# Designs tried in a protein design run: peptides against a protein of PDB entry 5OK6. Part 92

Target 1, 215 residues: chain A of PDB entry 5OK6
Amino acid sequence: ELPGLDSQWRQIENGESGRERPLRAGESWFLVEKHWYKQWEAYVQGGDQDSSTFPGCINNATLFQDEINWRLKEGLVEGEDYVLLPAAAWHYLVSWYGLEHGQPPIERKVIELPNIQKVEVYPVELLLVRHNDLGKSHTVQFSHTDSIGLVLRTARERFLVEPQEDTRLWAKNSEGSLDRLYDTHITVLDAALETGQLIIMETRKKDGTWPSAQL

## One batch from the design tools (peptide; made by RFdiffusion4, then SolubleMPNN)

Design b2_p19_5_s1 (from b2_p19_5, 12 letters changed)
Fold by OpenDDE base, seed 2:
Structure b2_p19_5_s1 (fold): chain B 215 residues (1-215), chain A 19 residues (1-19)
Amino acid sequence: as target 1 above (215 residues)
Amino acid sequence: SLAQALEELLRKLLKPSYE
């Protein structure tokens, strides 16, 4: 059952778990398509539950580029294309209005950046390859806050690298050269890795030499 | 194919002539 309009407004906008609550690292937030949200605002601010301004079920369809992988469109902007709601507020809206059938929630995590918390709407998608089999790739998502060490471990796992095999990463830079990712403790952000960037995992030869050392 | 293009690119990148 829908709560009173004023109660809805207070719960979503001004509640303890409202839209304006501080971001906290690790929390889940959800995207709501801006037009729907504005329609909801109009509905609850109108003071008439029987009004023609009823927003209907939440529909984020316009935020998706496809309905197969449910990937977000590129370049979406908070406050223009969508609003961010904390999990509690999102769940309230879904409980009240429903979500479009078959459409997944758009859940994102708050990440801690050096001076700010941010909802990471676009994790970095890296294209992982092996130096010796360039035709096989794995696209993997990483947080900007993930370490290069995690990228390396993930690459090893995806390519089923044996524990005894030694590996290292190279990134293809914007100039088209390969930069070695020496420091595995820096983040994806620190390394300035971007979505679609090619990451090459090099495996040490059995003779102890690196393939790249012979180049 | 994209895969072939990528392979060719990587082969080029791994050549000293592209350093």
Scores: peptide ipSAE 0.034, ipTM 0.624, DockQ to the pose 0.071
Fold by OpenDDE base, seed 3:
Structure b2_p19_5_s1 (fold): chain B 215 residues (1-215), chain A 19 residues (1-19)
Amino acid sequence: as target 1 above (215 residues)
Amino acid sequence: SLAQALEELLRKLLKPSYE
């Protein structure tokens, strides 16, 4: 059973537990398609529960590129394409109206940037490869707040690199050249890494030389 | 540079999908 319309509005829009609540690092927030949300607003503001403005199930279909991988479309804008709700508010809406059959929730994390918290709607997807076998790749998602060191460790793990093997990273830049990722303590954001960017892991030879140094 | 050397190495290995 649906709560009273005024109660719904207060529960979802209040500044304490609703969409206006302060962001906190590590918390989960959820995307709601803007047109559905506006329909819900019109419904609850109309004051008539029997109104033809009933929004139905939450439907985020227009936010997805496809219904196979459930990846978001590129270039979505908060307030235009979607709204962000904290977990509590999202779960209320889902309990009241349901979610479209087969659609996963669009969950995102709050990250801490210098002097601001933000919901990270688009984490960075990097294409990881080895210098000697570019035909085998791993696409891995990273937060903008993750360190280059984490990218390196992740690459080592995905490629089953032995602990005694020494490795380093290169990034292919927009000009097609390779930039050495020397500093492993900076973030993905600081390194300006982008989705789809090729990251090459170079492994040191047994003779102590780097493959790149022999050319 | 080392970067250039790696680029040359990679050019031999790179498939068009990575260009």
Scores: peptide ipSAE 0.057, ipTM 0.663, DockQ to the pose 0.093
Fold by OpenDDE base, seed 5:
Structure b2_p19_5_s1 (fold): chain B 215 residues (1-215), chain A 19 residues (1-19)
Amino acid sequence: as target 1 above (215 residues)
Amino acid sequence: SLAQALEELLRKLLKPSYE
């Protein structure tokens, strides 16, 4: 059963555990389509449980660019296209109203940026390849706060590189040339890596030479 | 060979400072 309308409002909109709660790094938040959320607000504020303003199930369809990969449309804006809810609030709404059949939740993480916490709505999707087989790729999602070292480790794992093999990364830049990612301690953000960018993992030869050094 | 074609591609993609 649906809880009372006042109870619903208090669970979702409060400043301690609801929509207005402080962001904390590593926490999960969820996107809710703005029009649905506004309909819900009108319903619970109206005070009539049998009102025609009943919002129905949560439907985020307008936020997705496709229903295959469930990627978000580009350029979505908080407060205009969607609202952000902490996990507890999201789960309450899903429990009360349901989620559109077959539609996944839009879960995002709070990240720590210099001087600000933010829900990272658009993580970076990198195209990982090996230097000797550019035709085989792994698309992997990273936070802007992830280190280049993590990108390298992830590439090694996805390509099943043996621990004794030495590897390094190159990024294809906007000019179409390769930039070597020397510093593995900087972040994806610091390296200015973007979604769809090609990242090439080079593996050191058994003779101790690098393939790129012979070109 | 495919390997040679790839090497040529890589040579073109790498910055001159790394050649």
Scores: peptide ipSAE 0.033, ipTM 0.616, DockQ to the pose 0.079
Fold by OpenDDE base, seed 4:
Structure b2_p19_5_s1 (fold): chain B 215 residues (1-215), chain A 19 residues (1-19)
Amino acid sequence: as target 1 above (215 residues)
Amino acid sequence: SLAQALEELLRKLLKPSYE
């Protein structure tokens, strides 16, 4: 059952789980398409539950670039294209109004950057390949706050690298050359890695030489 | 093949770094 309009407004905008609550690292937030949200605001502010301004089911269709992988369009802007809601607020809205059939929620995590916490709307999707397993690739999502060490570990796991095998990463840069990712303690952000970027895992040979040294 | 294309890419990308 739908709660009273004033209760909806207070719960979503100004409640303990409201839109304006402080961000906390690791929390889940959800995107809501701006036009739907504005329609909801108009509805709850109108004071008439039977109003023709009823927003209907949440529909984020315009935020997606495709309905196969449900990837977000590039360049979406908070406050213009979407509103961010804490998990509790999102779940309330879904409970009250529903979500468009077949459409997944757009869940994102709060990350902590050096001077700010933000919802990471666009995590980095890296294309992982192994120099000696050219027939396989893995697209893996990482946070900007994830370490290069995590990228390396993830690549090792995906390609079933044995623990005794020594591996290192290369990133294809914008100039079309490969940069060695020497420091595994820096973040994806610090390394300036971008979505769609090719990351090559090189495995050391049994003779102690690196394949790249012979190319 | 895709594998050959990738190998060629790897050679192209890695070679300049070590010359």
Scores: peptide ipSAE 0.031, ipTM 0.616, DockQ to the pose 0.050

Design b2_p19_5_s2 (from b2_p19_5, 12 letters changed)
Fold by OpenDDE base, seed 4:
Structure b2_p19_5_s2 (fold): chain B 215 residues (1-215), chain A 19 residues (1-19)
Amino acid sequence: as target 1 above (215 residues)
Amino acid sequence: AAAVEAERELLKKLKPSYE
């Protein structure tokens, strides 16, 4: 059942769960395609529930680059291509209007940067490989706020590295050379790691030497 | 020079699809 138009507007725009509420780190927000949202705004502002301006089900199709992996298009801009809604507001809209059949929600997390909270629409996808078996890769998503230490731990887990094995990371840079990630306490953002970047996990040899040190 | 060479040798093991 659809609530009254004024109630919808207040709930989504101005409510405690509204679009304009402050961001809080760790919260889930959802993307809504801009044209659909504008159509909804026009509908609820029109004052006629039977209006031809009824927005129909939420359809984010234009935000996706593919319908297989449901990856977002690159370069989408908040306020131009989509709006961000808190989880509660999103769930209200889905409850009222539905979501296009087979289309997944676009859920993103609020992250805390030094001076601002931001919904991380584009987390970093890193390509993790081992130095001795570059043919086996794991693509793993990380927040810009995740530490290099977490990347290393994740790589160790994905490659089933034993606890006694010592490992370190290298990043392939834009010049094609390898930069060693010495400080595991810095973030993915601080290390300037980008989506699609190759991260090589080097494992220390049994003799205590590093493969790269002997090359 | 040694560090650069080490990087190069490590990169030689990369498949062309990752280059």
Scores: peptide ipSAE 0.028, ipTM 0.623, DockQ to the pose 0.097
Fold by OpenDDE base, seed 5:
Formats: sequence, C-alpha cells, structure tokens
Structure b2_p19_5_s2 (fold): chain B 215 residues (1-215), chain A 19 residues (1-19)
Amino acid sequence: as target 1 above (215 residues)
Amino acid sequence: AAAVEAERELLKKLKPSYE
C-alpha cells in the first residue's frame, strides 16, 4: 500500500535517515535513475495521488551499459544521471512502486577516502592470472580502499594456492611492462590499479627461487 | 608450447623489476 504523499516525501528526503543523511563507511546505498526520481518528486509534491504524474516502477535501464552483467555505463554523474539513496529509503521506494522486471538493484558501498566518505559507484575490476597460465583469468572486483594484501589473498584463494606456497603480485602497466607490487599495505588506489588491469600472481618454486629471478 | 612461450615472455618482462 502506498503511503500518503507527504509521508513518502518525509521518509525519503529527510536529512536524518533519507537521501540527505550523512554517509557512513560500510553502508549500502542504491542508485536511482534521475528522471524517475524527479518524476517521483513531482508526484509527491503535487499533492494528488491520482495525478497523471505517477512515476510507475523504478527503471534504471539507462544507467546500464550491459544487461547481461548489469555493468554501469561509464561517466555517470551523481545528481545528473542518478540519485543515491540509503538502503532503507531505496527499499521503501521499491516497496511502493516496484522495480522494473528483471533489473537488479544498483547497490554500492560507502568507502572512506582521505578526508571524505564517498559512495563507491565504480569499484576496480582486476584480471587475476597466474604467471604460468596467462590464459586463465579471474575477474574480481575490489574497492579502491582495499589493500594489495587483500588482492594477493584473493588471488591465492581463487587459484587454490596452498598455505605453504609463497606468492607475490605483478601489475601490467600501460606501457606493457610489469611492475612488482612490493608493498602489500598500500591500497588499490595508491597502487594506481585500474579496471581491466592484468594482475599476475607469481608462485615461488620449491627450491626457494622465484621464476622471474632465473632469467 | 604456446603456454611455455607466454610464460617465458612474461618472465622477460619481469626481469627489469629486479635490477
């Protein structure tokens, strides 16, 4: 059942629990296509529940580049292309109006960057491979705030590396050369890793030597 | 054979990082 229009507005737009609430690290926020949201605003501000301005189901189709993997288009801008809502507000709107059939919600996390909290709309997708089998990749999503250590652990897990095996990472740079990721405590952002970048996991030999050191 | 060659070429690219 749809609440009264004033109740809808107060539930979604308030500064304490709605759209304008402070960002908190680790919280989930959701993207809503801007035109739909503006239509909803017009509807609830109009004061007539029977108005022709009824927004219908939430439809985020224009935000997606790919309807198979539901990847977002590049270059989307908050306030122009989409609005961000906290989880509670999103779920209210979905409950009231529905979500277009077959579309997944666009859920994103709040991350803590130096001096600012931000909803990470575009996390980094890395291509993880082994040094001896470059043809078999695992695409894994990471936050810019994730450590290189987490990338390494994730690579080890995906490739079923035994605990006693020693591994390290290399990143393929834009010049086609390989940069070793020595410091595992820096972030993906600090390492300047980008979506689509190849990350090579090298495994140390049983004799204690590294494959790369023998050439 | 192709996999071995790819590994070799990769290892060549890794070498400068040890200098």
Scores: peptide ipSAE 0.027, ipTM 0.607, DockQ to the pose 0.053; fails the geometry check
Fold by OpenDDE base, seed 3:
Structure b2_p19_5_s2 (fold): chain B 215 residues (1-215), chain A 19 residues (1-19)
Amino acid sequence: as target 1 above (215 residues)
Amino acid sequence: AAAVEAERELLKKLKPSYE
């Protein structure tokens, strides 16, 4: 059942879980296509439930570049292409108006950067490979705030590396060479890793030597 | 053989990070 228009506006815009509430690290927020949201605002501000301004179901189709992997288009801008809603507000809108059939919600996490909290709309997708089998890759999504240590652990897990085996990471740089990721405590952001970047996991040999040290 | 060579060429491009 649709609440009264004033109640909808208060719940979404001016509630404890409203659009303008402070971001908190780890929370889920959702993208809503801007034109739909503006239509909703006009509807609830108009005060007439029978008006022609009814927004219909939420449809984020224009935010997606494909309907197979449901990847977002590149270069989307908050306030221009979409608005961000906290989980509670999103779920209210979905319950009231529905979401386009078959379309997934666009859920993103709040991350804490050095000076700001931000909804991470575009996490980093890294291409993980082993030094001795470059043909087998795993694409894995990471937050900019994830540590290189987490990337390494994830690579070890994906490649089924035994606990006793030592591994380290290299990142392919723009010059086509490999930069060794020495500090595993820095973040993906600090390491300046980018989507589509190749990350090579090197495994230490049984003799205690590194493959790279022999070349 | 090609895979081994590719590995060697890749490993030759290894350099220290600024990290």
Scores: peptide ipSAE 0.030, ipTM 0.636, DockQ to the pose 0.054
Fold by OpenDDE base, seed 1:
Structure b2_p19_5_s2 (fold): chain B 215 residues (1-215), chain A 19 residues (1-19)
Amino acid sequence: as target 1 above (215 residues)
Amino acid sequence: AAAVEAERELLKKLKPSYE
C-alpha cells in the first residue's frame, strides 16, 4: 500500500534526505525519467490517491539507447530528460510504484571534481588495447576522477600482464597521433580522455627496449 | 621525429584491426 500523498512528497522532496539533499562523493543517485516524475508530482500534489494522475510503475525506457546493454542515450539533460534522486528516495519510489519489468535502475555515483560535486551520469568508456595483440580489446568504464594509474592497472589486469613486465599507456588523440600518458597520478579528466578513445598499452621488451622506440 | 615515427608505427599496427 502506498503511503499518504503528503508523506510521499515529503520523503522524496525533503531537502535534507530527498531530491534536494547535498551531494556527497561516493553516494549513489538514480535517474528517473522526467515525465514520470512530473506525473508523480502531479499525483501527490493533487491530494486524491484515487486520481487518474496515478503515475504507474517507473519507466526509464526513453533514457536508454538500447535494451541490451542498457546504455543511456547521449546528450540527456538533467531537469529536461531526467531527475536525480538519492538512493533512499529512489528505493522508496520503486517500493511504492515498482520499476518496469526487466529494466535496470540507472545508478550513478557522485564524484568530487575540483570545485564541485556532481553525479557522474556519463562515465568515460575507454577502449583498451595492447600494442602487440590487436585481436583483443576491452571497453572499460572509468570515472573522470579515476587516475591514469588505475587505467594502467586495469589494462594490465585485463591483458593478464605479469608483474615483472613493464607497461605504459598511449592515448590516440583527435589528430590521429599518440600521446604518452606519462603521469599516472593525474585523472582521466586531467588527461582529457573521452568516451570511445583508444588507449594503447605498450609492453616493454625483454631486452629492455620499448616497441615504440624501435623505428 | 623519432617519436612521431614511433607513434606512426604503433598506429599502423593497430589500424587494420580497428578500422
Scores: peptide ipSAE 0.030, ipTM 0.631, DockQ to the pose 0.107

Design b2_p19_5_s3 (from b2_p19_5, 12 letters changed)
Fold by OpenDDE base, seed 4:
Structure b2_p19_5_s3 (fold): chain B 215 residues (1-215), chain A 19 residues (1-19)
Amino acid sequence: as target 1 above (215 residues)
Amino acid sequence: DEELEKERKELAEKKPSYE
């Protein structure tokens, strides 16, 4: 059942638990398509529950580039294409209006950068491959705040590397050459890794030599 | 995703030069 219009507005837009609340690292926020949200605002501000301005179900279709992986379109801008709601506010809207059939929620995490907290709408999607099979990739999402060490551990897990096997990472750069990721303590952001970038996991040979040392 | 597959293919076709 829909609560009163004023109650809806206060619950969603407030600065303590709603849209205007401070970001906190690790929290989940959700994207809502801007036009739907504006329609909802107009509805609840109109004061008439029977108004023709009723927004209907939340529909984020225009934010997706595909309905298979439910990837977001590139270049979406907060306040123009979507609004961000904290989990509580999102769940209220979904409870009241529903979400379009088959669409997943667009959940994102708040990340801590050196001078700012933000919702990471676009995590980095890396293509993880083995040095001996570049054609077989695992696509994995990472936060910009994740360490290269986490990328390496994730690659090892995906490729079922045994604990005793030694591995290291290379990133394919824009020039097509390979840059070795020596420091595993730096972040994905610090390493300037980008979505779609090929990350090559090299496994040390049984003889103690690296495959790359023979090139 | 066709675009990601295209990027993968383009990246796979470029032999890595290990510098």
Scores: peptide ipSAE 0.008, ipTM 0.446, DockQ to the pose 0.174
Fold by OpenDDE base, seed 2:
Structure b2_p19_5_s3 (fold): chain B 215 residues (1-215), chain A 19 residues (1-19)
Amino acid sequence: as target 1 above (215 residues)
Amino acid sequence: DEELEKERKELAEKKPSYE
């Protein structure tokens, strides 16, 4: 059963777990398509539950570029294309109105940047490859706050690298040259890694030489 | 995503110059 309209408004907008609550790193937030949300606002502000302004089920279809991988469209803007809700508020709306059949929730994490918390709507998708087989990529998502060390560990895991094998990363830059990722403690953001960027894992030879040193 | 596939293909065709 739908709660009273005023109760809905208070719960979603002004509640302790409302839209305007402070962001906290590691929390899950959810995207809601802006038009639906505005329709909901109009409905609950109208004070008439029988109003023609009933928003129906949450439909985020316009935010997706595909219905296979459920990737977001590029260039979506908070407040224009979508609103962000904390998990509690999202779950309330879903429980009250439902989510369009077959659509997944658009869950994103709050990340801590040097001077701000933000919901990371667009994690970085990296193309992980081996130096000796550039044609076989693993696409993996990383947070901007993830370390290069995590990228390296992930690459090692995906390519089933044995623990005794030594590996290092190279990033292909915009000029087409390869930049070695020497510092594994810096973040994906600090390394200026971007979505679609090729990350090459080099494995040290048994003779102790690096493949790249022979090029 | 055709753009990601195109970018992957362009990246794969560009031999890494390890300079």
Scores: peptide ipSAE 0.008, ipTM 0.439, DockQ to the pose 0.174
Fold by OpenDDE base, seed 3:
Structure b2_p19_5_s3 (fold): chain B 215 residues (1-215), chain A 19 residues (1-19)
Amino acid sequence: as target 1 above (215 residues)
Amino acid sequence: DEELEKERKELAEKKPSYE
């Protein structure tokens, strides 16, 4: 059953728990297509439940690039293309209006950057490969706030590297050369790693030499 | 993602193995 229109508005736009609530790192927020949200806003502000302004089910179709991986379109802008709702508000709207059949929710995490908290709408997708088999990659998503150490651990896990094996990372740069990721404590952001970038895991040989030292 | 797979393949083909 739909709550009263004033109740809906208060639950979704309440500054303490709604759309305008402070961001907290690690929280889940959800994207809602802007036109739908504005239609909902007009509906609940109109005060008439029988109004022709009824928004229908949430439909985020225009935000997706594809319906296979449900990847977002590039260049979407908050406030123009979508609004961000905290998990509670999102779940209320879905319970009241439904979500278009077959569409997944667009869940994103709040991240902490040096001077700002933001919802990370576009995490970084890296192509993880081994130095000896560049053609076999694992695509893995990382936050901009994730450390290079996490990227390395993830690569080790994906390639089933034994704990005693020593490994290091290289990033393929825009010039097509390899930059070694020496500092594992810096973030993906600090390393300027980008979506689609090839990250090469080099494994130290049993003789104690590195494969790259022979190049 | 076909584009990411294509980029992955193109990037992999541009570099020799470290072996």
Scores: peptide ipSAE 0.008, ipTM 0.440, DockQ to the pose 0.086; fails the geometry check
Fold by OpenDDE base, seed 1:
Structure b2_p19_5_s3 (fold): chain B 215 residues (1-215), chain A 19 residues (1-19)
Amino acid sequence: as target 1 above (215 residues)
Amino acid sequence: DEELEKERKELAEKKPSYE
């Protein structure tokens, strides 16, 4: 049942548990298309449940690049294109109004950066390849807060590297040269890795030499 | 793919700094 308009507004906009609540690392937040959200605000502020301002189902269609992979458009801006809601608020709105048929929720995680918590709307999509087969890539999403060690482990898993095989990573930089990712403890952010960047996994030869060392 | 060959060459030409 749809709650009273004042109750809806308080539940969603309440600074303790609603849209304005503090961000907490690891928690899920959801994107809501801005125009829908503004329509909802107008509806609940109007005081008439039968108002022509009824927002209908949540429709995030304008936020997606495609309806196949459900990737977000690039360059979306919080407060202009979308509003971020905590999981509880999102689930309330979905329960009250529904979500457009076939659309997935746009779930994102709160990450902790050195001086700020934020919802990571755009995780880093890395293109993982092997040094000996650059034509076979695996696109994998990582948080900016994920370690290079996680990237390496993920690459090893995707390429079915045996535990006894030694591997290391290279990143193709903007100049087209390869930078060695020596420190596996730094983050994706610290390594300045970007979406679409090629990450090359090198596997050590059985003779104990690296492929890159023999040139 | 010419770019892939270039990248292979660059990987190959980069002496591992084992330092």
Scores: peptide ipSAE 0.017, ipTM 0.532, DockQ to the pose 0.057; fails the geometry check

Design b2_p19_5_s4 (from b2_p19_5, 12 letters changed)
Fold by OpenDDE base, seed 2:
Structure b2_p19_5_s4 (fold): chain B 215 residues (1-215), chain A 19 residues (1-19)
Amino acid sequence: as target 1 above (215 residues)
Amino acid sequence: SAALEREREELRRKRPSPE
């Protein structure tokens, strides 16, 4: 059952779990398509539950570029294309109005950057490959705040690298050359890694030499 | 995309300038 319109407004906009609550690192936030949200605002502000302004179920279709992977369209802007809601507020709206059949929620995490918290709407998708098999990539998502060390560990796991094997990463840059990721403590952001970028895991040879040293 | 680049650029601009 739908709560009263004023109660809905207070819960979503002005509540402790409302839209305007402070961001906290690691929290989940959800995207809501802007037009739907504006329709909801108009409905609850109108004060008439029988109003023709009823928003219907949440429909984020316009935010997706595909219905296979449910990837977001590039270039979406907060406040223009979507509204961000904390998990509690999102779940309230879904419980009240429903979500369009078959659509997944658009869940994103709050990340902490120097001097700011932000919902990371676009995590970095990296193409992980082995130096000896560049044709077989594993696409893996990372936060901009994830370390290169995590990227390396993830690559090792995906390629079933044994613990005793030594590995290192290279990033293919925009010029097509390979930049070695020496510092594993810097972030994906610091390394300026980008979605669709090829990350090459090199494995040290049994003789203690690196394959790239022979190039 | 220009928007992803903008988001990344915004993220990059939030890097402390190397003093």
Scores: peptide ipSAE 0.009, ipTM 0.501, DockQ to the pose 0.028; fails the geometry check
Fold by OpenDDE base, seed 1:
Structure b2_p19_5_s4 (fold): chain B 215 residues (1-215), chain A 19 residues (1-19)
Amino acid sequence: as target 1 above (215 residues)
Amino acid sequence: SAALEREREELRRKRPSPE
């Protein structure tokens, strides 16, 4: 059942779990297509529940580049293409209006950066490969705030590296050369890793030498 | 890259005020 229009407005805009609430690291926020949200605003501000301004179900179709993998279009801008809602507000809207059939929610996490909290709309997708098999990649999503150490651990897990095997990472740069990721404590952001970038896991040989040192 | 710089800038950008 739909609550009163004023109650909807207060709950979504001005509530403790409203759109304007502070970002908190680790919390989930959801994208809502801007035109739908503006239609909802017009509806609830109009004061007539039977108004022709009824927004219908949430439809984020225009935010997706495809309906197979449900990837977001590149270059979407908050306030222009979408609004961000806290989980509670999103769930209220979904319960009241529904979500377009078959569409997944667009859930994103708040990340902590040195001077700001941000909803990470575009996490980094890295292509993980082994040095001896560059043709077999594993695409894995990381936060910009994830450490290179996590990338390395993830690569080791995906490639079933035994605990006793020593490994290190290389990033393929824009010039096509390989840069060593020496510091595993820096973040993906600090390492300047970007979506689609090839990350090469090198495994130390049994003789104690590195494959790259022999090239 | 320009893409990386845009991404970094987007991460640094404050939330827009409601319009």
Scores: peptide ipSAE 0.025, ipTM 0.648, DockQ to the pose 0.021
Fold by OpenDDE base, seed 5:
Structure b2_p19_5_s4 (fold): chain B 215 residues (1-215), chain A 19 residues (1-19)
Amino acid sequence: as target 1 above (215 residues)
Amino acid sequence: SAALEREREELRRKRPSPE
C-alpha cells in the first residue's frame, strides 16, 4: 500500500535519511532517472493520489548503455540525467512504485576524496595484463580511491603470482607509451588511470633483471 | 582526454548543497 503523499515526500526528500542526507563514505546510493523522479515529485506535491501525474514504475532504461552488461551511458550528470538517493529512500520508492522488470538497481558507493565525499557513479575499469602476454587481459573494477598497491595486489592475484616473485606496474598512456607506476601508495585517481586503460604487470626475472626492454 | 578531465572534475566537484 502506498503511504500518503505527504509521507512519501517526507520519507524521500528529508535531510536526515532522504535525498538531502549527507554523504558518508562506504554507503550505497542509487541512481533514479531524472524524469521519473520529477514526475514523482509532481505527483506527491499535487496532493491528489488519483492524479494523472502518477509516475508508475521506476524505469532507468535511458541511463543504460546496454541491457546486457547494464553499463551506464557515459557523461550522465547528477541533477540532469539522474537523482541520487540513499539506500533507504531507494528501497522505499521501489517498494511503492516498483522497478521496471529486468532492470537492476544502479547502486554506487560513496567515496572519500581529500576534500569531499562523492557517489562514485563511474568506477574505473582497468585492463590488467602481464608483460609477456599483452593479449590476455583481465578487466577489473577499481574505485578512484583505491591505491596502486591494491591494483598491483589484484593483478598478482589474478595472474597467480607467487609471493616471492617481484612485480611492478606500468600504465599505457594516451600517447601509447608506458608510464611506470612507481608509487604504490597513490590512488587510481592520483595516477590518472582511466576506464579501459591497459595496466601491465611486469614480473622480475630469476636473474634479478626486469623485462622492461620488452614492453 | 577531455572525458577523463571531466570525470576527474566531476569527482572533485562538491555535491551541490541542497538549497
Scores: peptide ipSAE 0.017, ipTM 0.560, DockQ to the pose 0.021; fails the geometry check
Fold by OpenDDE base, seed 4:
Structure b2_p19_5_s4 (fold): chain B 215 residues (1-215), chain A 19 residues (1-19)
Amino acid sequence: as target 1 above (215 residues)
Amino acid sequence: SAALEREREELRRKRPSPE
């Protein structure tokens, strides 16, 4: 059952779980398509529950690049294309209006950056490969706040590298050359890694030499 | 891409922490 219009407005905009509440690291927030949200605002501000301004089911279709993988379109802008809601507010709206059939919710996490919390709408998708088999990639999603060390560990796990094997990472840059990721303590953000970027895991040879040193 | 640079810049853009 739909609550009163004023109650809806208070719950979503000004409640303890409202749109403008402080971000907290690790929390889930959800994207809502901007036009739908504006229609909802108009509806609840109009004061007539039977108004023709009723927004209907939440439909984020315009935010998706495809309906197969449900990837977001690139270059979406908060406040222009979508609104961010905390999980509780999102769940209220879904319970009141429903979500378009078959459409997944667009859940994102709050990350902590230096002196700021932000909802990470676009996590980094890296293409992990081995130096000796560049044709076999594993696409893995990382936060910008994840360390290069985590990327390396993830690569080692995906490629079933034995604990005794020594490995290091290279990033293919925009010029097509390889930059070694020396510092494993820096973040994906600090390393300026990008979605779709090729990350090459090099494994040290049994003779103690690196394959790259022989080129 | 210019879009990715914008995303990075947006990631770097300080939302003021609520005091």
Scores: peptide ipSAE 0.018, ipTM 0.563, DockQ to the pose 0.021

